# Peptides against a protein of PDB entry 5JXT, part 64

Target 1, 319 residues: chain A of PDB entry 5JXT
Amino acid sequence: SLLPKKEINVYIGMSEMQVKWYQKILEKDIDAVNGAGGKRESKTRLLNIVMQLRKCCNHPYLFEGAEPGPPYTTDEHLIYNAGKMVVLDKLLKRIQKQGSRVLIFSQMSRLLDILEDYCVFRGYKYCRIDGSTAHEDRIAAIDEYNKPGSDKFIFLLTTRAGGLGINLTTADIVILYDSDWNPQADLQAMDRAHRIGQTKQVVVYRFVTDNAIEEKVLERAAQKLRLDQLVIQQGRAQVAAKAAANKDELLSMIQHGAEKVFQTKGAFGTMAEKGSQLDDDDIDAILQAGETRTKELNARYEKLGIDDLQKFTSESAYE

## One batch from the design tools (peptide; made by RFdiffusion4, then SolubleMPNN)

Design b2_p14_6_s2 (from b2_p14_6, 8 letters changed)
Fold by OpenDDE base, seed 2:
Structure b2_p14_6_s2 (fold): chain B 319 residues (1-319), chain A 14 residues (1-14)
Amino acid sequence: as target 1 above (319 residues)
Amino acid sequence: MPMRPKYIERREAE
């Protein structure tokens, strides 16, 4: 029988470089961030800010002029300049040592380019599929990964490309490097490993940048997922959960953690204390804290009714 | 400044 998947949100601090770039993004559009534009602020401008902040949470090298060079090198700086890469690097060593195989999903093909270079740098054998991958190459990559005795450890996928009904049950670990606005897209990605034919316990690690916009992306996705479940259960098909965030929701998401980011000199959390030198105990602590916060997040939304879940709780960061 | 090569550019160079 298929074992239930275990899902753990992994809350990760920003590197010093990420904090600096996150500050720069907020400063560039400070009037929009402060809500000074009011009704005049375009939803498009807020969506652009959200996109840049999400890029920063993934890796600062997604910005032009961020990567040190020339010369451009693939070295340890690729890891230590992004909190998610530091945790990923330690986690992948553990995953490999236990004889697991891993799917890594991202919304950003340019992040997969960084992850590809990282795989080469660490000597991890990998497959890759994104939205630009030809149909034949996609089949070949899936077959190469799934073949008996495959030496491919990692499969790099964009969430949307991985969602297309493929079977990857030869992997037992799923890393969501970032989250989709639509929780169903992430579920569809997980279901590539968590499907009929899986023989192992599937574990899903969802990376979430702590004290940043990604926490609010996650909360909104969890809220939406619960709302969708309740609507199905109650037969209230007419409750079209507004799939798109409104301006006030986007502004609240942008403002989340912004003050603390502006006040921060250096990195966040464990990244400030240890930088890239996380040990196994640090990883265990991060995973345990993540498991606790994941349970708390789920428990929060399980208690809410449809009417409560339809209201975006703008917990004002200022109350 | 040059960013990391795109995946497509890498596959075309192979």
Scores: peptide ipSAE 0.217, ipTM 0.840, DockQ to the pose 0.106
Fold by OpenDDE base, seed 3:
Structure b2_p14_6_s2 (fold): chain B 319 residues (1-319), chain A 14 residues (1-14)
Amino acid sequence: as target 1 above (319 residues)
Amino acid sequence: MPMRPKYIERREAE
């Protein structure tokens, strides 16, 4: 029988470099961030800010002129300049020691480019598929990963490319490096490992930058998923979940944690305390805290009705 | 300022 998947949100502090770039993104559009544009502010401008903040949460080197150099090198700076990379680097060592194999999903093909460099730098054998990968190359990569005795430890995928119905049950760990706005895309990614033929407990680690826009992306995704479930259960086909965030929702997401980011000198949380010097106990603490917060998040949305889930107000979950 | 080469640019350089 297929075991239920275990899903854990892994809440990760920003590195010092991420804080600086996050501040810079907010400052560049400070009038929009403060809502000074009012009803006249374009939804497109707010969406652009959201996308830049999400890039920052993934890796600061997704921005032109962010990477130190010339010369441009692939070394420890690729890791310590992004909180998610610091946690990933420690987690992958643990996963490998356990004899597990891992799928890493991202929305951003440019992040997969960074992850390839990281894999080469750490000596991890990997496969890659993104939206640009030819059909034949996709088949070859899947077959190379799934073959008996494959030396490929990591499969790097864009979430959309992973959604193509492929079987990757030879992996038991899934890392969602970022989240899709559509929770169904992430579920489809998880279902590449969590499928008939899986013999292990599938564990899904969802990376979430703490005190940043990604917490609100996650909350919105969880809300949408619960709404979709309730609509199916109640047979109410007409409850079209508001497919796209409105301007006020986007603004609230941009503003989330912004004040604390502006006040922060250096890194956040465990990244400020330990940085790249995370040990196994620090990882265990992060995972335990993440498991608790995941249960709390799920419990919050499980109690909400359809009408409550249609309101993207943080306040409506406390009434 | 030059960014890291894209995946496609790396494959074309191999």
Scores: peptide ipSAE 0.252, ipTM 0.848, DockQ to the pose 0.105
Fold by OpenDDE base, seed 4:
Structure b2_p14_6_s2 (fold): chain B 319 residues (1-319), chain A 14 residues (1-14)
Amino acid sequence: as target 1 above (319 residues)
Amino acid sequence: MPMRPKYIERREAE
């Protein structure tokens, strides 16, 4: 029988460089961040801020002029300048040592470009699929990864491209490097490994930048998923979860953690304490804390009814 | 300012 997947949110602090870039993004649009634009603030502007903040949470080198160079080198700076890369680097070493194989999903093809360079730098053999990958190349990559005795350790995928019904049950670890706004896209990604033919316990690590917009992306996704489940269970087809965030929701998401980010002079959390010097114990602590927070998050949404889940209020989670 | 080459740009250079 297929074992239930284990899902763990991995809460990761920003690197010093990420904090600096996160501050710059907020400062550039400070009037919008403070809600001073009022009714005149365009939803498009807020969506752009959200996208820049999400890019920052993924990697600062997704911004023009962030990476040192030219020449652009692939070295340790590719890792230590992004909290998610620091955790990924240590986690992949553990995963490899365990004889596991891993799918890494992202929303951002440009992040996969960074992850390819990282794979080459670490000597990890990989496959890649994104939205631009030709059909033939996609088949070839899947076949190469799934081949008996394949030396391909990592499969790099965009979440949407990887969601297309492919079988990757030769992997047992799934890393969601970032989250989709639609939790169903992430579930579809997980289901590439968590499917008939899987012989191992599938473990899903969802990377979440702590004290940043990604916590609100995760909360929104969890809320939507619970709402979708309740709607299905109750037969209430009319509860169309408002698929798109409104302006106030976007503003609240942008504001989340912003004050603490402005007050921060360095990195956050474990990234401030250890940075690139994370050891196996630090990873275990991060995973354990993540497992606890994951249980708490799930328990919060399990208690909520449909009416509460329709209100995207940070306040309804504290009452 | 230039950024690191995209995947597509690298595959075209191979």
Scores: peptide ipSAE 0.249, ipTM 0.847, DockQ to the pose 0.164
Fold by OpenDDE base, seed 1:
Structure b2_p14_6_s2 (fold): chain B 319 residues (1-319), chain A 14 residues (1-14)
Amino acid sequence: as target 1 above (319 residues)
Amino acid sequence: MPMRPKYIERREAE
């Protein structure tokens, strides 16, 4: 029988470089961030800010002129300049030692480009599929990854491209490097490994930048998922969960953690304390804290009815 | 969006 998947949100501090870029993004549009534009503020402008902040949470090298160089080197700077890469680097070493194989999903093909450079740098053998991958090349990549005795450790996928009904049950670990606005897209990604034919316990690690917009993306995704479940259970199919954030929701998401980001000199949390020198105990502490916060998040939304879940409550109980 | 410079350099070397 298929074992239930274990899902853990992994809350990760920003690197010093991420904090600096996050500050610059907010400062560039400070009037919009402060809500000074009122009704005149474009929803498109707010969506652009959200997109830049999410890019920052993924990797600062997604911005033009952020990568050190020329010359552009493949070195440890690719890792230590992004909190998610620091955690990923340690986690992948552990996963490999366990004899597990891993799917890494992102919304951003340009992040997969960085992850390819990282895989080459670490000597990890990988496959890649994104939205531009030809159908034949997609089949070839899947077959190469699923081959008995395949030496491919990592599969890099865009969440939407990986969601297309493929079987990757030869992997038992799923890393969601970022989250989709639609929680169903992430579930479809997980279901590539968590499917009939899986023989191992599937573990899903969802990376979430702490004290940043990604916490609100996660909360919104969890809220929507619970709402979708309750709507199905109650037969209220007409309660279309408003798929798109309104302006006020977007503004609240942008403002989340912004004050603390402006006050921060250097990195956040464990990234400030140890930076790239995270040990196995630090990773265990991050995973344990993440498991606790994941349970708390789920418990919050399990108690809510349909009417409560239709309201985007910005009330993080942790302010 | 333009690709990361290092990714371009890698793909040109392949």
Scores: peptide ipSAE 0.030, ipTM 0.696, DockQ to the pose 0.151; fails the geometry check

Design b2_p14_6_s3 (from b2_p14_6, 8 letters changed)
Fold by OpenDDE base, seed 3:
Order: C-alpha cells, then sequence, then structure tokens
Structure b2_p14_6_s3 (fold): chain B 319 residues (1-319), chain A 14 residues (1-14)
C-alpha cells in the first residue's frame, strides 16, 4: 500500500547577502511598502515587489549585478549566499547517504540554472525538465532518471512542467525549493513521487524563508488548500476563493518581517549562528522545528470555517 | 560591462 506523504516545512533564515538585497528591494519602493500610495497604489507595483522578494528568498544571484565577479565562478559562494542553498547542500548529502533519490521543484527556471551549476560543482548527477523542454527530451530525461540502476540522483523540475502527469516514483524525497501560489500545483508536483509504484515513504521538504514574504505565501496556500477541501466536502462549488490576493493582502505580505529585516545586520537565525557550517544536529533541529510549525499551521486552518478561510486574516499570526 | 550573471551568460552561449 502507498504510505501517506510526510510533509515538513523547512524554515530557513536568510543569508547576509539575502538580507541586504531584501532591504534594497523594500527601500526601492518604500512608499508602496509603507502603504503611502493608499487606494492609488498599483496592484501591479505590489505584485512586482512580491516577485522580487520571492526571488531574493530563492537566491540573490537572480538579480542583475548580485553575483560576485569578475571572474564569475561556481564556488562555495553560490551556496553560502543563499540560506536555502546552505540547507539544501547539507540535506542532499544526508539524502544521498540514506540511498534516497530526490526531486527538486521550483517556480523559477532561472533558479534551476543555479541548481545545475550547484549539481556540477558538488558532482551530483541530475536530470532537468522545465517549460522549455521539448516533449521528446522530457521523455528521455524521465526514462534516464527512472531506469533501473540510474546514476541520476537529482531531478530538477519547474513545478508546472513536473506537474504534467509524469511518474517519478523512483524518487522518494521531494524538495519544494519554493511554493506555488496555487497549492494544487505543489500537490501535483509531490504526486510525481507519491503515486502507485512508490515503495518508500515519500518525504516532502517545503523550503520557506523565515521572517520573510514566503511565510505569507505558505499561509495563503494552506488557507486556500483547506478552503478547497471544505468546498469539496460541503458540495459548495460556488465558493471560488478569489485566487488573486487583493492590494491589502499583498501589502500585508510585503510588510511581514520587513521591520526585522531592516533592523538585522548580517544573516538570520541559524544562518547567523552557523552559516555554511551547519552540521547534522543543526539540520535535525531545523527539521524538528519545521515539523512542529507545520503541525501548528495545519491545526490553525483546520479549525476555520469556509467564511473565515475566505478572509485573509493577517492578525491570526499573532494570537 | 554590466555584471551579467553566469546563468545569463550560459543562456547566451547556448
Amino acid sequence: as target 1 above (319 residues)
Amino acid sequence: MPKVPRYILKRLAE
């Protein structure tokens, strides 16, 4: 029988470089961040800020002029300049030692480019599929990954390209490097490993930048997922949750953790304490804390009715 | 020259 998925949100501090870039993004549009634009503020402007903050949470090298150089090299700086890369680097070593195989999903093909360079740098054999991958090349990559005795450890996928009905049950670990605004896209990604033919416990690690916009992206995704479940259970098809955040929701998401980011000199959390020197105990602590916060997040939304889940309550994070 | 990230350079080389 297929074992249920174990899903763990992995809360990761920003690197010093991420903090600096996160500050710069907020400062560039400080009037919008402070809500000074009021009713006149463009929703498009807020969406652009959200997208830049999400890029920062993924990797600062997604910005022009952020990568150190010349010379432009693939080296340890690729890892230590992004909190998610530091955790990924340690986690992949553990996963490999356990004899597991891993799917890594992102919304950003440009992040997959960074992850390819990382895989080459660490000597990890990988496959890749994104939205530009031809159908034939996609089949070839899947077959190469799934073949008996495949030496491919990692499959790099964009969430949407990986969601297209493919079977990757030869992997038992799923890393969501970032989250989709639509929780169903992430579920479809997980279901590439978690389906008939899987023989192992599927574990899903969802990377979430702590004290940043990604926590609010996650909360919104969890809220939507619970709402979708309740709508199905109650037969209330008409409760189309407005899929798009309103301006006030976007503003609240942008403001989340912003004050602490401005006050921070250096990195956040475990990235400030250990940086790239995370050991196995540090990873276990991060995973355990993540498992606790995941249970708390789920329990929060399980208590809410349809009417409550239709409201974006920013305040329910403080009680 | 504007600091072009390596991933842009890689795409330009493909």
Scores: peptide ipSAE 0.088, ipTM 0.706, DockQ to the pose 0.160; fails the geometry check
Fold by OpenDDE base, seed 2:
Structure b2_p14_6_s3 (fold): chain B 319 residues (1-319), chain A 14 residues (1-14)
Amino acid sequence: as target 1 above (319 residues)
Amino acid sequence: MPKVPRYILKRLAE
């Protein structure tokens, strides 16, 4: 029988470099961030800010002029300059020691380019699929990963490139390096490993940059997922329509943690305390805290009715 | 073909 998947949100502090770039993004559009544009602020401008902040949460080297060089090198700086990479680097060592195999999903093909350099640097054998990968090359990559005795440890995928029908049950670990706005896209990604033919407990690690926009992306995705479930259960098909964030929702998401980011000198949380020198106990603490916060997040939305879930509760932004 | 590392692409753009 297929075991239920275990999903854990992994809350990760920003590196010092991420904090500096996050500040720079907010400062560049400070009037929009402060809501000074009011009703005149372009939804497109807010969406652009959101996308830049999400890039920062993933890796600062997604910005031009952020990567140190010349000379350009692949070295430890690729890891320590992004909180998610620090946690990923430790987690992958543990996963490999356990004899597990891992799918890593991102929304950003350019992040997969960074992860390829990282895989080469650490000596991890990998496969890759993104939106630009030809159909034949996708089949070849899947077959190479799934073959008996495959030496491929990692599969790098864009979340949406994992089309309907792909079976990757030869992996038992799923890392969502970032989240889709649509929780169904992430579920479909998990279902590549959590499917008929899986023999192991599937564990999903969802990386979430703490005190940043990604917490609000996650909350919105959880709210939407619960709403979709209730709509299906109640037969009320009409309720599903408000999929797109409004301006006020986008502004609230941008403002989340912004003040604390501006006040911060250096890194956040465990990244401030330990930097890249996380040990196994630090990782266990992060995973345990993440499991607790995941249960709390789910419990919050499970108690809400359809009418409550249709209202974007701004109140969770001030607690 | 193995993907060209980003660092090589950056060096070639210099």
Scores: peptide ipSAE 0.236, ipTM 0.829, DockQ to the pose 0.178; fails the geometry check
Fold by OpenDDE base, seed 4:
Structure b2_p14_6_s3 (fold): chain B 319 residues (1-319), chain A 14 residues (1-14)
Amino acid sequence: as target 1 above (319 residues)
Amino acid sequence: MPKVPRYILKRLAE
């Protein structure tokens, strides 16, 4: 029988470089961040800020001029300059030692480029599929990864490219490096490993940058997922979940953690304390804290009715 | 597999 998947949100602090870039993004559009544009603020501008903040949460090298060089090198700086990479690097060592195989999903093909460079740097054998991968190359990559005795440890996928019904049950670990706005896209990604033919406990690690926009992306996705479930259960097809965030929702998401980011000198959380020097105990602590926060998050949304879930009011989840 | 990271190759091509 297929074991239920275990899902853990892994809350990760920003590196010092991420904090600096996050500040820079907010400062560049400070009037929009403060809501000073009012009704005149374009949804497009807010969506652009959201996109830049999400890039920052993934890796600062997604920005022009962020990567140190020339000369450009693949070195430890690729890891320590992004909190998610620090956690990923330690987690992958553990996963490999356990004899597990891992799918890594991202929304950003440019992040997969960084992850390829990381895989080469660490000597991890990998496959890659994104939205630009030709059909034949996709089949070849899947077959190479799924081959009995495959030496491929990692499969790098864009979430949408991984959603296309492929079977990757030869992996038992799924890392969502970032989250889709549509929780169904992430579920479809998980279901590549969590499917008939899986013989192991599937564990899903969802990376979430703490005190940043990604927490609100996750909350919104969780609300939507619960709403979708309740709508299906109640047969109320007419509850069109407002699929697109409005301006006020986007603004609230941008503002989340912004004050603390401006006040922060250096890195956040475990990244401030240990930086790249995380040990196995630190990873266990991060995973345990993540498991707790995941349960708390789920418990918040399980208690909410359809009407409450339609109100993207950050306030009503704290009353 | 390219021995050189893609981001480096992109930078060298610029």
Scores: peptide ipSAE 0.085, ipTM 0.729, DockQ to the pose 0.203; fails the geometry check
Fold by OpenDDE base, seed 1:
Structure b2_p14_6_s3 (fold): chain B 319 residues (1-319), chain A 14 residues (1-14)
Amino acid sequence: as target 1 above (319 residues)
Amino acid sequence: MPKVPRYILKRLAE
């Protein structure tokens, strides 16, 4: 029988460069961030802020003029300037030593371009597919990855491209580098490895930037998933969760961790203490803390009824 | 190694 997948949220601090860029994004639209625009603030403006903050959580080099140069180089700066890359770099070394193979999913094709540079820099053999990959090239990449004795360690995918019914059971590790607003898209991505033909325990690592907007993206996705489950169980099809966040929800998400980000001069958490010098014990501590917070998050939503799950709990951004 | 920034490469491919 297929073993149940193990899912762990991996909470990761921002690098110093990410903190500086996160501050810059908030400062650029400070009136909107402070709610000073009131009813006149456009939902589009708030959605744009959310999108920029999510880019920052992924990698600062997603912004024009962020990458150091000229000369532009691929070097250790590609890793230490993003908290997720520091954790990924250590985690991939461990995964490879264990004889595992890994799927890495992102919502952002431009992040996959950074991950390709990283794979080349570390000497990791990889495959890639995204939304622009031709059908024939997609088949070829899947077949090359799944080939018996394949030397391809990593498969880089956009979550959307990975959702298209493909079988990747030759991988046993899934990394969600970022999260979809729709938790079903992430589940469909995990099910590429967690399917009939899998012989190993599938482990899913979901990267989440700590003290940032990504925590609220994750909470909203978990809330939606629980609501979808309860609606199916109770036959209440009409209670489709309002798919789109309202202005107040978006504002609360933007404000989450913003004060602490403004007060921070360096990196966050383990990134401030060790940065790129993370060891195996630091990774184990991050994974254990993540496993605990994952259980707590799930337990919070398991106790809620449909009516409670339909209300956005604005936990104050300042608690 | 020296390279062209990824965002420039994307603009040149458009």
Scores: peptide ipSAE 0.072, ipTM 0.693, DockQ to the pose 0.288

Design b2_p14_6_s4 (from b2_p14_6, 6 letters changed)
Fold by OpenDDE base, seed 2:
Structure b2_p14_6_s4 (fold): chain B 319 residues (1-319), chain A 14 residues (1-14)
Amino acid sequence: as target 1 above (319 residues)
Amino acid sequence: APRRPGFILKREAE
């Protein structure tokens, strides 16, 4: 029988470079961030800020002129300048040592380009699929990854491209490097490994930048998922889950952690204390804390009814 | 070779 998947949110501090770029993004649009535009602020402007902040949470090298050079080299700076890469680098060593194989999902094809350079730098053999991958090349990549005795350790996928009904049950680990706004897209990605034909315990690691917009993206996704479940269970198909965030929701998400980011000199959390020098105990602590926070998050939304889940509780970004 | 255009591995620059 297929074992239930284990899902763990991995809360990761920003690197010093990410903090600097996160500050710069907020400062560039400070009037919008402070809500000074009020009802006149365009939803498009807020969505643009959200997208830049999400890029920053993924990797600062997604911005033009962020990467050091010339010369432009792939080296340890590709890792230590992004908190998610520091944790990924340690986690992949553990995953490889245990004889597991891993799917890595992102929303951003440009992040997969960084992850390819990282794979080459670390000597990890990989496959890739994104939205631009031709159908034939997609089949070839899947077959190469799934073949008996495949030497491909990593499969890099965009979440939406990986969601297309493919079977990747030859992997037992799933890393969601970032989250989709639609929790169903992430579930569909997980279901590539967590499917009939899987013989191992599937573990899903969801990377979440701590004290940043990604916590609110996750919270909103969890709320929506619970609402969708309750609507199905109660037969209340008329409860239009507000699919898109409103302006006030977007503003609250942008403001979340912004003050602390402005006050911060250097990196956040374990990234400030250890930087790229995380040991195995540091990773175990991050995973254990993540497992606890994941249970707390799920328990919060499991107790809520449909009417409560329809209210976006903007708990103040200042608490 | 790096996926990102114009980038090199450190070991290729040495």
Scores: peptide ipSAE 0.072, ipTM 0.697, DockQ to the pose 0.047
Fold by OpenDDE base, seed 4:
Structure b2_p14_6_s4 (fold): chain B 319 residues (1-319), chain A 14 residues (1-14)
Amino acid sequence: as target 1 above (319 residues)
Amino acid sequence: APRRPGFILKREAE
């Protein structure tokens, strides 16, 4: 029988560089962030801010002129300048020691480019598939990863490209480096490893930048998923989950943690305390805290009815 | 070689 997958949100502080770039993104559009544009603020402008903030949460080197150089070198700076990379780097060492194999999903092909350079730097053998990968090359990459005795440890995938019906049951660990706005896309990604033919318990680590827009992306995705489940269960097919965030929702998401980010000098959380010097105990603490917060998040949405789940109110979950 | 164009592994640059 297929074992239930274990899903853990891994809440990760921003590096100092991420904080600086996050501040810079907010400052550049401060009038929009403060809602000063009112009804005249374009949804497009807010979506652009959201996209930049999500890039920052993934890696500051997704911005032009952020990466040090020339010369451009692949070195430890690729890791320590992004909180998610610091956690990833430690987690992958643990996963490898356990004899596990890992799928890493992202929404951003440019992040996969960084992850390829990271894999080369660490000597991790990998496969890659994204939305631009030719069909034949996709088959070849899947076959190379799934072959008996494959030396490929990591499979790098864009979430949507990995969602296309492929079987990757030769991996037992899934890392969602970022989240899709559609929780079904992430589920489809997990289901590449969590399928008939899997012999291990699948563990899913969802990376979430703490005190940043990604918490609200996750909350919105969890809310939507619960709503979709309740709609299916109640046969109320007409409850179109509001598929697109409105302007006020986007603004609220942008504003989340912004004040604390502006007040912060240096890094956040464990990144401020230890930076790249995380040990195995720090990883265990992060995973344990993540498991707790994951349970709390799920419990929050499990108690909500359809009407409550249709309201994107960050506050109604705390009353 | 690095995937990103123009990048060099530190060990190859020394």
Scores: peptide ipSAE 0.222, ipTM 0.789, DockQ to the pose 0.047
Fold by OpenDDE base, seed 5:
Structure b2_p14_6_s4 (fold): chain B 319 residues (1-319), chain A 14 residues (1-14)
Amino acid sequence: as target 1 above (319 residues)
Amino acid sequence: APRRPGFILKREAE
């Protein structure tokens, strides 16, 4: 029988460079961040801020002029300038040592370009699929990854492109480098490894930048997932309509952790303490803390009914 | 070589 998948949210501090860029994003639109635009502030502007903050949480090199150079070199700076890359680098080393194979999903094809450079730098053999990958190349990449004795360790996928019906049961580890606004897209992605034909325990690591917008993206996704489940169970098809965040929800999400980000000189959490020098014990501590926070997050939404989940704003989860 | 155009591995820049 297929073993249940284990899902762990991995809460990761921002690097010093991420903090600086996160501050710069907030400062650029500070009037919108403070809600000073009121009813006149466009939802589109808030969505753009959210998108830039999510880019920052993924990697600061997603911004023009952020990457050091010329010369533009692929080196350790590609790793230590993003908290997620620092954790990924240590985690992939562990995953490889245990004889596992890994799917890495992101919403951002440009992040996959960085991850390709990282794979080349570390000597990891990989496959890639995104939304621009031709059908023939997609089939070839899947077949190359799944073939018996494949030397491909990593499969890099955009969440939506990777979610489309493919079988990747030759991998047992899934890393969600970021989260989709639709939790069903992430479920569809992890279910590429968690399917009939899987012989191992599938483990899903969901990377979440701590004290940043990604916590609120995750909370909203968890809320929506629980709501969708309850609506299906209760046969109440009409409830699915409130999928898009309103302006006030977007503003609250943007404001989350912003004060602490402005007060911070340097990196966050374990990234401030250890930076790129995370050891195996630091990774174990991050994974254990993540497992605890994952259970707590799930337990918050499991107690809520449909009416509560429809009214629940992320602010009431901390009162 | 890196996937991103214009980038080189450190060992190629040395």
Scores: peptide ipSAE 0.197, ipTM 0.800, DockQ to the pose 0.047
Fold by OpenDDE base, seed 1:
Formats: structure tokens, sequence, C-alpha cells
Structure b2_p14_6_s4 (fold): chain B 319 residues (1-319), chain A 14 residues (1-14)
């Protein structure tokens, strides 16, 4: 029988470079961040800020002029300048020692380019699929990954391209490097490993930048998923979850953790204490804390009714 | 070699 998947949110501090770039993004549009634009502020401007903050949470090298050089070299700086890469680097080493194989999903094809360079740097054998991958190349990559005795450890996928009905049950670990606004896209990605033909316990690690916009992206996705479940159970087909955040919701998401980011000199949390020197005990502590916060998040939304789940409450933005 | 254009591995630059 297929075992239930284990899902763990992995809360990760920003590197010093990420904090500096996060500050620069907020400062560039400080009037919009402070809500000074009022009714005149465009939803498009707020969506652009959200997109830049999410890029920063993934990797600072997604910004032009952020990467050190010339010369442009792939080196340890590719890892230590992004909190998610520091955790990924340690986690992949553990996963490989356990004899597991891993799917890594992202919303951003440009992040997959960084992850390819990382795989080459660490000597990890990988496959890649994104939205630009030709159909024949996509089949070839899947077959190469799934073949008996495949030496491919990692499969790199964009969440939407990976969600298209493929079978990757030869992997037992799923890393969501970032989250989709639509929780169904992430579920479809997990279901590439968690389906008929899987023989192992599937474990899903969802990376979330702590004290940043990604916590609010995750909360909104969890809220939507619970609402969709309750609507199906109650037969209330007309309760379309508001697919698009309003201006006040976007502003609240941008403001979350912003004050603490402005006050911070250096990195956040375990990234400030250890940085690239994370050991196996530090990883275990991060995973245990993540498992606790995941249970708390789920328990919060399980108690809410349809009417409460339709309200985005800004009140939790300052806690 | 790295996938990103114009990049080299550090060990190849030394």
Amino acid sequence: as target 1 above (319 residues)
Amino acid sequence: APRRPGFILKREAE
C-alpha cells in the first residue's frame, strides 16, 4: 500500500547578502511599503515588490549585478550567499548517504540555472525539465532518471512543468525550493513521487524563508487549500476562493517582517550563528522546529470555517 | 562546465 507522505515546512533564515538585498527592495519603493500611496497605489506595483522579495528569498544572484565578478566563478559563494542553498547543501548530502533520490521544484527557471551550476560544482548527477523543454527531451530526461540503476541523483523541475502527469516514483524525497500561490500546483508536484509504484516513504521538504514574505505566501496557500477542501465537502461550488490578493493583503504580506529586516545587521537565525558551518545537529534542529511549526499551521486552519477562511485578516502581520 | 553563460568553475580559473 502507498504510505502517506510526510510534509515538513523548513523555515530558513536569510544570509547577510539576502538581508541587504531585501532591505534595498523595500527602500526602493518605501512609500508603497509604508502604504503612503493609499487608493492611488497600483496593484501592479505591489505585485512587482512581492515578486522581487520572493526572488530575494530564493537567491540574491537572481538580481542583475548581485553576483561577484569579473571573473564570474562558480564557487562556495553560490551556497553561502543564500540561506536555502546552505540548508539544501547539507540536506542533499544526508539524502545521498541514505540512498534516497530527490526531486527539486521551483517556480523560477532562472533558479534552476543556479541549481544546475551548484550540481556541477558539487558533482551531483542530475536531470532538468522546465516550461521550455521540448517534448522529446522531456521524455528522454524522465526515462534517464527512472531507468533501473540510474546514476542521476537529482531531478530539477519547474513546479508547473513537473506537475504535468509524469511518474517519478523512483524518487522518495521532494524539495519544494519555493511555494506556488496555488497549493494545488505543489500537490501535483508531490504526486510525481507520491503515487502508485512508490515503494518508500515519500518525504516533502517545503523551504520557507523565515521572517519574510514567504511565510505569508505559505499561509495564504494553506488557507486556500483548506477553503477548497471545505467547499468540496459542503457542496458549495460558488465559494470561489478569491484567486487574487487585494491591495491590502499584498501590502500586509510586504510589511511582514520588514521592520526586523531593516533593523538587522548581518544574517538571520541559524544563518547568523553558523552560516555555511551548519552541522548535522543544526539540520536536525531546523527540521524539528519546522515539523512543530507545520503542525501548528495546519491546526490553525483546521479549526476555521468557510466564512473565516474567506477573510484575510491583516492582524497577524505584526506578530 | 557551469550552465550559466560566462561562468567557470573556481578550480578551472586557478
Scores: peptide ipSAE 0.334, ipTM 0.878, DockQ to the pose 0.047

